Peptides against a protein of PDB entry 4XPM. Designs and how they scored, part 112

Target 1, 160 residues: chain A of PDB entry 4XPM
Amino acid sequence: VMLHSKNVKGFLENTLKPYDLHSVDFKTSSLQSSMIITATNGGILSYATSNNDVPKNSINEINSVNNLKMMSLLIKDKWSEDENDTEEQHSNSCYPVEIDSFKTKIYTYEMEDLHTCVAQIPNSDLLLLFIAEGSFPYGLLVIKIERAMRELTDLFGYKL
Target 2, 67 residues: chain B of PDB entry 4XPM
Amino acid sequence: DIKGTIAFDTHGNVIESTGVGSQRIEDIGDLSKVTLDAEGFAQVQGDSLLVHLYKRNDITLAVYTSA

## One batch from the design tools (peptide; made by RFdiffusion4, then SolubleMPNN)

Design b2_p19_4_s3 (from b2_p19_4, 9 letters changed)
Fold by OpenDDE base, seed 4:
Structure b2_p19_4_s3 (fold): chain B 160 residues (1-160), chain C 67 residues (1-67), chain A 19 residues (1-19)
Amino acid sequence: as target 1 above (160 residues)
Amino acid sequence: as target 2 above (67 residues)
Amino acid sequence: SELDEFIQEMLDAIKKRFF
């Protein structure tokens, strides 16, 4: 089964929703952005942002998208470097995970004042990328992206 | 009376924090080294606070109360 | 959420054990 562009967009929009842990009265902000990008060149295949009040094709929207493009490229580069760095793969910023017998890694990266995490969709040329405010805990962000990635089985093994 | 909480993973990263726990994130380093009993519990005296620990499925929850 | 329910269970366990 192939995910259509609109289906992927809707999925990413759903990942923006915050966590609300009523048990301990803890609530996060929404994710700032959620993206699927190529592992090869950091190109954005699909994205969702919490700032959806900006008119499409406006200068503000263009600048926002350009910023996302820049961040995606930077994160892709850092991810690529870490995938070739044994020490980084054994740091506390790297979470080896297994989803339905497929192995992948989740990396956490601080980008200026933002908290980000990225993971290769298993056996694919795609990365799932979450960008959150600095108040969003990394441990929770990792849990969020792992659980989200479990819903992307249609993209497992996707090659460009 | 619970004064705050911290939940953290095996990498020492925060999952959630509330109350006084939000101001004591630095405790995770020490709390992660506490020896738990066979059921996964421990009680540790902190700085004027008592910390109640429970670990299950790679998540540790610390509950802060008055000493 | 699933996580919230899990945290609640842990919290309840702590309350039962220590409180």
Scores: peptide ipSAE 0.807, ipTM 0.956, DockQ to the pose 0.948
Fold by OpenDDE base, seed 3:
Parts: sequence; structure tokens; C-alpha cells
Structure b2_p19_4_s3 (fold): chain B 160 residues (1-160), chain C 67 residues (1-67), chain A 19 residues (1-19)
Amino acid sequence: as target 1 above (160 residues)
Amino acid sequence: as target 2 above (67 residues)
Amino acid sequence: SELDEFIQEMLDAIKKRFF
């Protein structure tokens, strides 16, 4: 069953929720953004953002969306380069993972003061992208995106 | 009393940090090299604090207490 | 959360072992 656009949007919105580890009294901020983009061109297919204070159709919203587009393109480019670089795939910024017998990789990238994490949805032309504040630990961000990706099995193998 | 914690993965990246642990992220480099016992535990001195380590499923938790 | 429960288990293990 293929996920509809509205279903994907709702899924991404849910991924924005912060971690609250009561066991050690640790809590994160919400993700700044959560996106599904094309691996080919970095085009945004769906996105969610925690910044709900910006009036719709305002210049600030337009700038925000444009900024997301730029970040998605930049991260896609870095991802594409790393996917063709054996050394980068063995760095501490690359996490090989296996989900239901499908192999993929999670990459972490510093974007100015933001922490980002991107992973190819297994066997697909799609990337899942999380953007968080710099205070969001990379190790936790990796766990978050892996767990989220396990819920996107309907998109495994999706080709454009 | 627990003074703080750090949890980190096999890449040395932080999963969580609290208390004094938040100010001692640089300890991860050394803590990751500590030899754990058969049950996955260790205790090491970290400055004036005692660090209690436990590793399971590629996650290491460090708990800081007074020495 | 699943992660929080796991961390709690680890914390409990440390407490049991050292405290």
C-alpha cells in the first residue's frame, strides 16, 4: 500500500516530536524540520517544520521554505558525493544499517549551527532528512531517523 | 548521588548527556577505550569524579558520581 | 519510549552493580 501525500505529511509532523528521556532527565528540542526529498535532484516531496509562528504566505515563510530547499539540495549533494566515496562511508558520520533485510546508510552532516541526518529509504529514490538544532546530539538523531525509517516500509523500493 | 550521565554510541557520538556529563563530553574518547568486564561494566576515575560504565547493544552509559 | 526504557534498564543495572 502506497502512502498518500497527506499520510506522509502527518508522519513527518509526528517525527518532529522531541525525545524526553525521563530515566536520566534528558529532553531535546523538537526537530526543526523533517523532509522526504528525491535522491536525484533533492526536490522536496513532503516536509514538516516546527516553526508554526510564521504567518502563512508571508515573506518570512517564503524565505523559510526557500531555505529548506537550499538545505535539501546541499545535503543531497553531500550525500551523493559520499555514496560515491568509500572513505566517507567508513567515517564516523556514516552509519550502515539494515532494516528488514534492506541495507541503507545514515549520514550526519553539520549545516552551519544545525545538526542534520539523512538516509536513503531502502532501495528507493527517496531520502529521509531530519534537521535539528545544534543541541540535538548526533547519536540520538541517528537513532531517531532509524526508528522513523522503519515505519516507512511502504516507501521501500519506491522509484520515481 | 548521581552527578551526571553520558550515553554514547560506538561512533563516539552522544546520545544524551546530563549534569556534569554535559560538561565532560571530551571524556568519551577515553571512556570508549576502557576495557569492560565480562558483564559489560567498568569503573574509572575521571578528574575528581568516579565514572561507572555499562555497555549493551552498542550503547555505553556513563554515570558520574563523587569519588 | 523504547529508548527511555532501555536507558532505564541500563541505569538500573549500574545502580545494582555499583551502588
Scores: peptide ipSAE 0.807, ipTM 0.956, DockQ to the pose 0.946
Fold by OpenDDE base, seed 2:
Structure b2_p19_4_s3 (fold): chain B 160 residues (1-160), chain C 67 residues (1-67), chain A 19 residues (1-19)
Amino acid sequence: as target 1 above (160 residues)
Amino acid sequence: as target 2 above (67 residues)
Amino acid sequence: SELDEFIQEMLDAIKKRFF
């Protein structure tokens, strides 16, 4: 299995789309960011952002990218700690899930005013990370990332 | 006449909220403790609102109507 | 979406049961 950046990028961009629950007239904002990062170092392998209004190579773009790098590293660190903490794994911020007989966990983390969730792609060295506004409810965010994970079966077991 | 809704998961986290439900997120704590019938339904009256509950596949939907 | 359809199904169930 080969990780193609272009394909992954497109996938991540698609995950940015908001939920629109017409049944109850509920709609979210788009995700701020969607990333695949390494579980080892928190390095960003691919990312998508909803804020594309920033000119390329601008200072603002650099700042935004740097912010993503910072957040990815911080979340990776928190995730790593929690993966080694049985108590944290049994908190309400941890969702054990099973996808096609592969077990993984979804963690929700509040990062300043943002709502985030992260999950290890099953049996892989990769994490999927969603960053949303604070108005994005955690329960829905968890559902979103779980559903997205089910589309990444090609990355299951991916080792760096 | 539905006044609002709350959907929440088994962790008590919100999936969606609308109408009066958006202002009653704190109800989840109590709603999660309500004993459901064999089909997964319950009805709870509180204040001037009636809450209709249904749980299926680890999702609970609360529908608020007038009492 | 799948979730929306599921929520709709739950709504319909509630309506049928209580309304």
Scores: peptide ipSAE 0.807, ipTM 0.956, DockQ to the pose 0.943
Fold by OpenDDE base, seed 5:
Structure b2_p19_4_s3 (fold): chain B 160 residues (1-160), chain C 67 residues (1-67), chain A 19 residues (1-19)
Amino acid sequence: as target 1 above (160 residues)
Amino acid sequence: as target 2 above (67 residues)
Amino acid sequence: SELDEFIQEMLDAIKKRFF
C-alpha cells in the first residue's frame, strides 16, 4: 500500500503515543513532535504534534509551527555535518542500524531542554525526526524511531 | 524488595529507570564494565544497595534491592 | 508492547536467578 500525505500524517500521529512499561511501572510522556523532513533543505513534508491546545490560526500556532521549522533546519544541518565526520559517526550519539538489508544511522541530539533523534530513511532523501521532552530517555527514543522506521518501507529509496 | 531499576543499551544510554534507579543513572558507567557470567548475569555490591544484572540482545537490566 | 514483554522476560529471569 502506497503511503500518501494523509497516510503519512496518520502514521506520524501514531508515533506520538507514549511508552507504558507495565513490567517495571515506567511510563513516558507523549512525543512533542514527529516529522518527516527533506535531507536536502530540512523542509517539513509532514508532521504531527501532541500540543493541540493552541487555537487554529492563532499567533501561538504560528509561533509553534515556526519553531518546528527552525528545529528541523538546525537538526538537518547537524545531521549533514555528522554524515561528513567520521569521528562523530563513532560517538555514542550515533547508532548504525540495518533494516531489510539497508543500512542507515540514528543520531541523538540535545536541543535546549529537549531530547531529539533523527534518522535517514534508507537510501532516501528523507529524514524521520522525533522530538521529546528531556525526561524521555535517549535509549528508548532510539528504539522507538528504529521500530517506527521499519514501518516506512514504502519510502525506502525515495528520491526528490 | 525491589527498590528500583535501570535498563540501558550498549551506548550507555538509558532505556528506562524507576525508583532509586532514577537517582543513580551515573552507575551505568561502572555497571557496563561488569563481567557477566556465561548466561549473562552478575551481582554487584553498591553502597547500601545490591545490584542484579542481566544482559540480553544488547540490553542490560539492573535491579536494585536491599542487601 | 514488544519492548514491555521483553523487559518482563528479563525481569523474570533475574527473579529466578537471584530471588
Scores: peptide ipSAE 0.806, ipTM 0.956, DockQ to the pose 0.950

Design b2_p19_4_s4 (from b2_p19_4, 8 letters changed)
Fold by OpenDDE base, seed 5:
Structure b2_p19_4_s4 (fold): chain B 160 residues (1-160), chain C 67 residues (1-67), chain A 19 residues (1-19)
Amino acid sequence: as target 1 above (160 residues)
Amino acid sequence: as target 2 above (67 residues)
Amino acid sequence: SELDKFIQEMLDAIRERFF
């Protein structure tokens, strides 16, 4: 499936869905937000949010979007620093992974009371970013973003 | 009877937790160091509970039961 | 889900081994 702006939006919306592990009666909340941002400046190219009770074009909506912009920039900056820091790449917050012969890294970052996870789409100028509530465990968040990234092969190697 | 569960990865991060397992996340540090048998199993006493461990494909599942 | 199925298999293995 060819991914363009509309298709990417739909993809991100699908990533919001929670996990329901019936085997052990464990279920999560939906992701708060899912985004594709630029690795260069942290600009949001596409995003989805589970907060659908805010009226469109309201002050609250503007504030929520601005908050996402701020978080994306902060996470991009932290990611950039870690990519240039060998010690940080060996911490328990960094998961080296390989997808179809392409190497990338998944980072987990605590943002206030939220749990976040970010990964560079292989060989691209793009980052995939998940934001979840503090109750969403990091190990599961890493699994979620890795499996989601495997569905974004059309964006592998994408350069701005 | 199962009193709870914890699943965690090789980094010690939680994948899921239920029941008494949700209140014993700090056990992961010790559980990750337990020597497993050739098939990936182990059984460990944990306070008043018995912990049953199984690891496969970099995921460890701990099941808590009465001792 | 794929993960749920995997966890179920692990749980079944534990039951078979210890219970």
Scores: peptide ipSAE 0.805, ipTM 0.956, DockQ to the pose 0.950
Fold by OpenDDE base, seed 1:
Structure b2_p19_4_s4 (fold): chain B 160 residues (1-160), chain C 67 residues (1-67), chain A 19 residues (1-19)
Amino acid sequence: as target 1 above (160 residues)
Amino acid sequence: as target 2 above (67 residues)
Amino acid sequence: SELDKFIQEMLDAIRERFF
């Protein structure tokens, strides 16, 4: 069973939803963007954004997509560097996790005023990438992306 | 009455913060070093606030009260 | 959410222990 592109898009759209912790009356904003990109070159395979006010096929949409492409590339590059840096893998910005006996890492990165986190889908050539506002706590962002990856088992082991 | 909360992970990163906790994120450094009892609890006096700590499954919750 | 439920349980534990 393979995830269809439409299913992936819908999945990413669902990840945009904010956390609402009623227990402590804590609410986050929606994620700005959610993407699946290639670990090899940072190419975007699928994405979702909370800003859907841009008309399709408009110049503004193109610019928005281009911005996502730039961010994905930058994050991919940083991720690649960290994957080859033992010290960075033991920093507070790296979370080793295990999902269904598969090991992966979640990295948090500050991108200007944005909070981002990225994780390699286990044993795959794909990265899951969340981009949020600076008000979105990193600890919560990590939890969010880990739990999201658990829903992407069909992509485990995916090779380009 | 609860004046605020901070939840943080083992990396010292915030999971959530509310009330006075949102203004005391810097406390995480010290709170993470507090020795918890056998059940995972601790109580720490900080300034004018009392902090009640509980850790479970790599998450620490700090609850701030006046007493 | 699952996390919210977990936080609630932790809150309850704190209340039971200290309050």
Scores: peptide ipSAE 0.805, ipTM 0.956, DockQ to the pose 0.936
Fold by OpenDDE base, seed 2:
Structure b2_p19_4_s4 (fold): chain B 160 residues (1-160), chain C 67 residues (1-67), chain A 19 residues (1-19)
Amino acid sequence: as target 1 above (160 residues)
Amino acid sequence: as target 2 above (67 residues)
Amino acid sequence: SELDKFIQEMLDAIRERFF
């Protein structure tokens, strides 16, 4: 399996788009960030962020990237702990899901004032991570990441 | 007329909320315990509002209307 | 979206049942 940076980046950028439920006149904000990280050490393989108004190589950009690195590591650590904790896997913040006969879990984590969810790409060493504002409902965030993972079948079983 | 909505999953987490539903997220705890009929529907009277419930595929939609 | 369509269907079902 080959990871093409541009393809993955484009995918992640697309996931940033908000949900707009016209049926009930409900609309979310865009995701703050969307990332694919390693399950081994939380390293960022690819990422997209909504705030693209930050000049490149600016202090603000550096801070933003550093923040993403920090968050990815923290979430990876928490995910790892939960994956080794049967009780946490049965908590309200864990959604076992099956995609094309592959089983995985979606975890929701509150990080400061942000709503996050993370899921292992089935049978892979990769995690998909969404970071949203606190106004983004967790139930919808879970649906969003599940739907997104269904588009990443090429990464199922990917090992580093 | 619909005064608001709440959609929530089997974990009680919000999928969407609108109108008065956005102010009644705490109702999910009770709404999730309501016994639905064979078709997945229920109606619950609450204060001045009537809540119409429908569940399908692990999603419950609550529609709030005037009593 | 698929979800929006699904929610719409649920709304329609509720309308048919109660309204």
Scores: peptide ipSAE 0.805, ipTM 0.956, DockQ to the pose 0.948
Fold by OpenDDE base, seed 4:
Order: structure tokens, then sequence, then C-alpha cells
Structure b2_p19_4_s4 (fold): chain B 160 residues (1-160), chain C 67 residues (1-67), chain A 19 residues (1-19)
């Protein structure tokens, strides 16, 4: 298994798109960020962000990237703790799921005013992480990340 | 006429909400406890509105109407 | 989307059942 950075980047950019449920006239905002990070160190392997309204190489851009690094590390730490906590795995913030006979878990975490969702790509050393505004409902965020992971079968079992 | 909707999962988390449903998220606690019929439907009187429930594949949709 | 289609089906079912 090999990671192709360009393909992964494009995938993550596509996940930023909002949900538009025409049936009930419900529409979300775009995801703020979408990332693939390492489960071991919380390092960002690839990311996409909708907040591109910042000049390149500006201090604000650097700060935003640093903020993503901080959030990814914090969420990885929370995830790691919960993976070793049976009680947390049975909370309403944990969704056990099965994709193509592979088991994984989806966790939702409130981070300041943001709604986040993280899941281990099945049998891999990688985590998929979505960051959204507080108006993005958690139930929908969980569905979104589950559907996204189903498109990442090439990364199942990926080891660093 | 539909006054609003709420869709929620088995954890009680919102999937979507519209209209009056957006102002009645707290109803999920009670709605999740409603006994559905064999086909997955129920009707519940909630405040001044009638709530029409349907559950399929771990998703519950609540539709609010005036009657 | 797949989800929108599913919600539409549920909405249709409710309409058929109650309306």
Amino acid sequence: as target 1 above (160 residues)
Amino acid sequence: as target 2 above (67 residues)
Amino acid sequence: SELDKFIQEMLDAIRERFF
C-alpha cells in the first residue's frame, strides 16, 4: 500500500463540501478542515481547509496551520485515551462501525466552539479528522466521516 | 403543512433540523422513547404541534405539523 | 446524495402513512 499525496489531498478537499438535503431544505456549511493524521504522534500527513481567504505565506496562514497542528495533536491524545477507556467507548460520543468486515470507531469531540469527528482508518496507523462549525450537527458529521472512510479502502491496513 | 423536521440517530444526536424542529431539539429525549408500531411509525402530540415519527435503519425522522 | 435520497424516502413514507 502506498500513499499518493496528490490523490489524498484531492479526496480531503472533496470532503469539505457541505451537505445539501433538498428533501427537507437543510444545508450545512462547508467543513472547516479535513485531515489525515498519524495515530501515533498526531502528525498531519495531509489536510484541506475551506479557510483559504488568507494570503499565502502570511503570518495568518502560518498561524492557521499551526492551529491545525495543535488541534490534531490534542484530538489524537483524546482519541488515544478513549481507545484505552472502556467507559468512553460506550458513551454517546463513540460510534462503533464496521466497513467491509473491518471494525473501527468514530468519536465526536467538542473543541472550543467547533464540532470535530475522528476515526481510525481500519487496521491502519492513520486517523481521519473532520473539523466543522458548531452549527454542523454531530449525527450528520458522523455519517459524513463514515461515508468518507468507505472511500478510503486503499488505506485500510496502512502502517507507517 | 409541514412546520419543521428533526432527524436523529440512535445516540440522540441530530442529523438535520428545520423549521420549528430546530427550536425543539430537546424533544429528541422524549421522541426516542416513543414506542413505534410494527411498520416503524408513531404519532405524538408535542405542545401545540403533532409529531409524525418514522424510523428506519437507525435513523428517526420527526415531522412537525399543526394537525 | 445517498442520505438525501434516504430522507426523501422516509418523508414519502410519512406522507403516505399520515397525510
Scores: peptide ipSAE 0.805, ipTM 0.956, DockQ to the pose 0.932

Design b2_p19_5_s1 (from b2_p19_5, 9 letters changed)
Fold by OpenDDE base, seed 3:
Structure b2_p19_5_s1 (fold): chain B 160 residues (1-160), chain C 67 residues (1-67), chain A 19 residues (1-19)
Amino acid sequence: as target 1 above (160 residues)
Amino acid sequence: as target 2 above (67 residues)
Amino acid sequence: SELDEFIKEGLEAIFKKFF
């Protein structure tokens, strides 16, 4: 199994799209960010962001990337703790899911004013992470990430 | 995939609707008669769509899906 | 709003129940 960065990047960019119920009053915003990170260290292997107005090699780009790095580390730590906590695995913020006989769990986390959800790609050392505005319902985030992860079967079992 | 939603009260009044739910307000009459399980859930086949019901605090949420 | 919160909770609950 090989991680193809270009294919993953394109996939993550597609996940940024809003969840559209074809209703004026109930269309989500685009995801702020979508990432594949390592479960071991929270390192970012690939990412996509909706705000592409930041010039390359600018101080603002550096700050934004640093922010993503910080959030990925924090979420990885929370995920790791919850994976070792039976109580948290039975909370309303944990969603057990089975994809093609592979089991994983989706977790939702509040990050300041942002809504996030993360899931381990089955049997892999990788996590899929969505970051959205606080107005994005967790229920829809969970559905979104579960459906998205079904398209990442090539990464199932990926080890670093 | 979610196709739409309807939220309605015990009197059958629409509180909110989205997507295909906005075009299926007439379903409330039948949906309000559905017996829910102990946790407040039910599923009902509505023509081409499956309706998932959740009721709490006298408000019912109906979620329309393709499956 | 309370309605928005109910919708969110309901969506989460329905997801866990049926999906």
Scores: peptide ipSAE 0.445, ipTM 0.495, DockQ to the pose 0.193
Fold by OpenDDE base, seed 1:
Structure b2_p19_5_s1 (fold): chain B 160 residues (1-160), chain C 67 residues (1-67), chain A 19 residues (1-19)
Amino acid sequence: as target 1 above (160 residues)
Amino acid sequence: as target 2 above (67 residues)
Amino acid sequence: SELDEFIKEGLEAIFKKFF
């Protein structure tokens, strides 16, 4: 299966939208960032960010990308450690889910003052990563990322 | 699939309600009698909606869903 | 507020517990 960069980019951009509970008088902010990264070394394969008013090739863009690279690597490392830690897999920060008979785990991590969640795309070498403000409830991030993964079935089993 | 919520205290007083929860205030009497598990959770059928309960400290949250 | 935070946490907890 080929990873279509343009399609993935568009998908990630769409995930940035706020989560609206509808019946509950609460709507989240937009995601700060949405990424697909490698589970092997945390390399960014595709990403989307809010407030893309930064001119391309600007110093600000470079700095923002570098920041994303740092976060993705750090989260990948935490994810890798937790995958080998039974206690962490039973913590409040781990959400086992099953999508079309494929099992995966969603992890939530606090990064500075940000709320993040990451999940391995089932049977793949890829991780889906959401970064949001601290006001974004972890539970809603989990719901959001689970629903997003349901639209990434073409990436299930994707190996690098 | 959340249809609404109710938050109430140990006295059964409404603290907050949203969605269909605003129309189900009378459920508090019954919900307050529900035995929660060791972690403070329970599920109860309320009319056509399923109610999910979570209690921490002195506050109970009821979340109404279609299923 | 503390209430808002509780509700948010409760939603998270309920999600993890039942869904």
Scores: peptide ipSAE 0.448, ipTM 0.500, DockQ to the pose 0.196
Fold by OpenDDE base, seed 5:
Structure b2_p19_5_s1 (fold): chain B 160 residues (1-160), chain C 67 residues (1-67), chain A 19 residues (1-19)
Amino acid sequence: as target 1 above (160 residues)
Amino acid sequence: as target 2 above (67 residues)
Amino acid sequence: SELDEFIKEGLEAIFKKFF
């Protein structure tokens, strides 16, 4: 299977949208970032970010991308540790889910003042990663990433 | 006379919050221990507010009102 | 959304139950 970078980028950009509850007065902020990374090395295969007001090739853009690389690596490392730790898989930060008979786990991690959520795309070498502000509730992040994962069935079983 | 709401999952993580509920996230620990009736409801008197609970499909909704 | 519908139903259910 070959990744379609343009299509994946567009998908990730769509996941950035805030969650607006219509039944009550509640609306989240947009996600800061949405990424697909490798489970092996934490390398970024595709990403989308909010507030693209930074000029291209500027030092601020470089810093922004470098921050994403750093966070993706740190989260991948934490995910890898948890996948080999039975106790962590039973914590309140781990959500087992099943999509079309495929099982995976969703993890939530606090990174400084940010709320993050990561999940392995079922039977693949890929992770889907959301980064949001601290005001974005973890429970809603979990729901959001699960719904997004259901739209990535073409990547199920993807091997590097 | 709703003063606020909190929705949370079985892990105790917030799904959404409004009004005074946004300032009462720490209540989730205690609210999650409340025994619900057969229909999934309960009422808890806390502080100066009355909390109304409803749980269905692993999600709990807490509604804060004046007593 | 599913969450929106749940919150809506929950609010209505609580209203009917307690008010």
Scores: peptide ipSAE 0.463, ipTM 0.658, DockQ to the pose 0.846
Fold by OpenDDE base, seed 2:
Structure b2_p19_5_s1 (fold): chain B 160 residues (1-160), chain C 67 residues (1-67), chain A 19 residues (1-19)
Amino acid sequence: as target 1 above (160 residues)
Amino acid sequence: as target 2 above (67 residues)
Amino acid sequence: SELDEFIKEGLEAIFKKFF
């Protein structure tokens, strides 16, 4: 299995879109960022961000990317710790899910003023990571990432 | 008349909120403890608002009305 | 979506149940 950067990037871009509930007057903001990172080192393999107002190669862009790198590493560390903690796996911040007989867990983490959600792509060395504003409800964020993972079946079992 | 809504999961995390429900997120703690009938319904009186609960498939919808 | 469907069903169900 190969990671095609263009396809993955496009996928992540699409995940940024707000979730619009048509039955009620409710619509989320866009995700701030969406990433696929390594479960081993927290390295970013691909990412998308809704902030497109940063000039290329600017200091601000560098800082933004560095911030994403920092966030990904921190989330990976928290995730790794929780994966080895039975108590954390039974907390209200952990959602076990099953996709086509593949089991994984979705974790929510408060990072500063941001709402984050991370899940291991089933049986893989990859994590899918969503970063949203604090106004993005965790419950809906979890639903969003679960649905997104259902579209990444080609990455199930992916090993580095 | 519906004054607002809250939808929340079994973890107590908000899925969506509208109207006065957006200001009543703290009610989830109490609402989650309400015993529902066999069909997944309950009514709870809270201050000046009446809360109508419906739960199915691990999601609870709370609808706030004045009566 | 499933969530939309649930909300619609819930609102309808609540209406039928209580009103």
Scores: peptide ipSAE 0.481, ipTM 0.620, DockQ to the pose 0.805

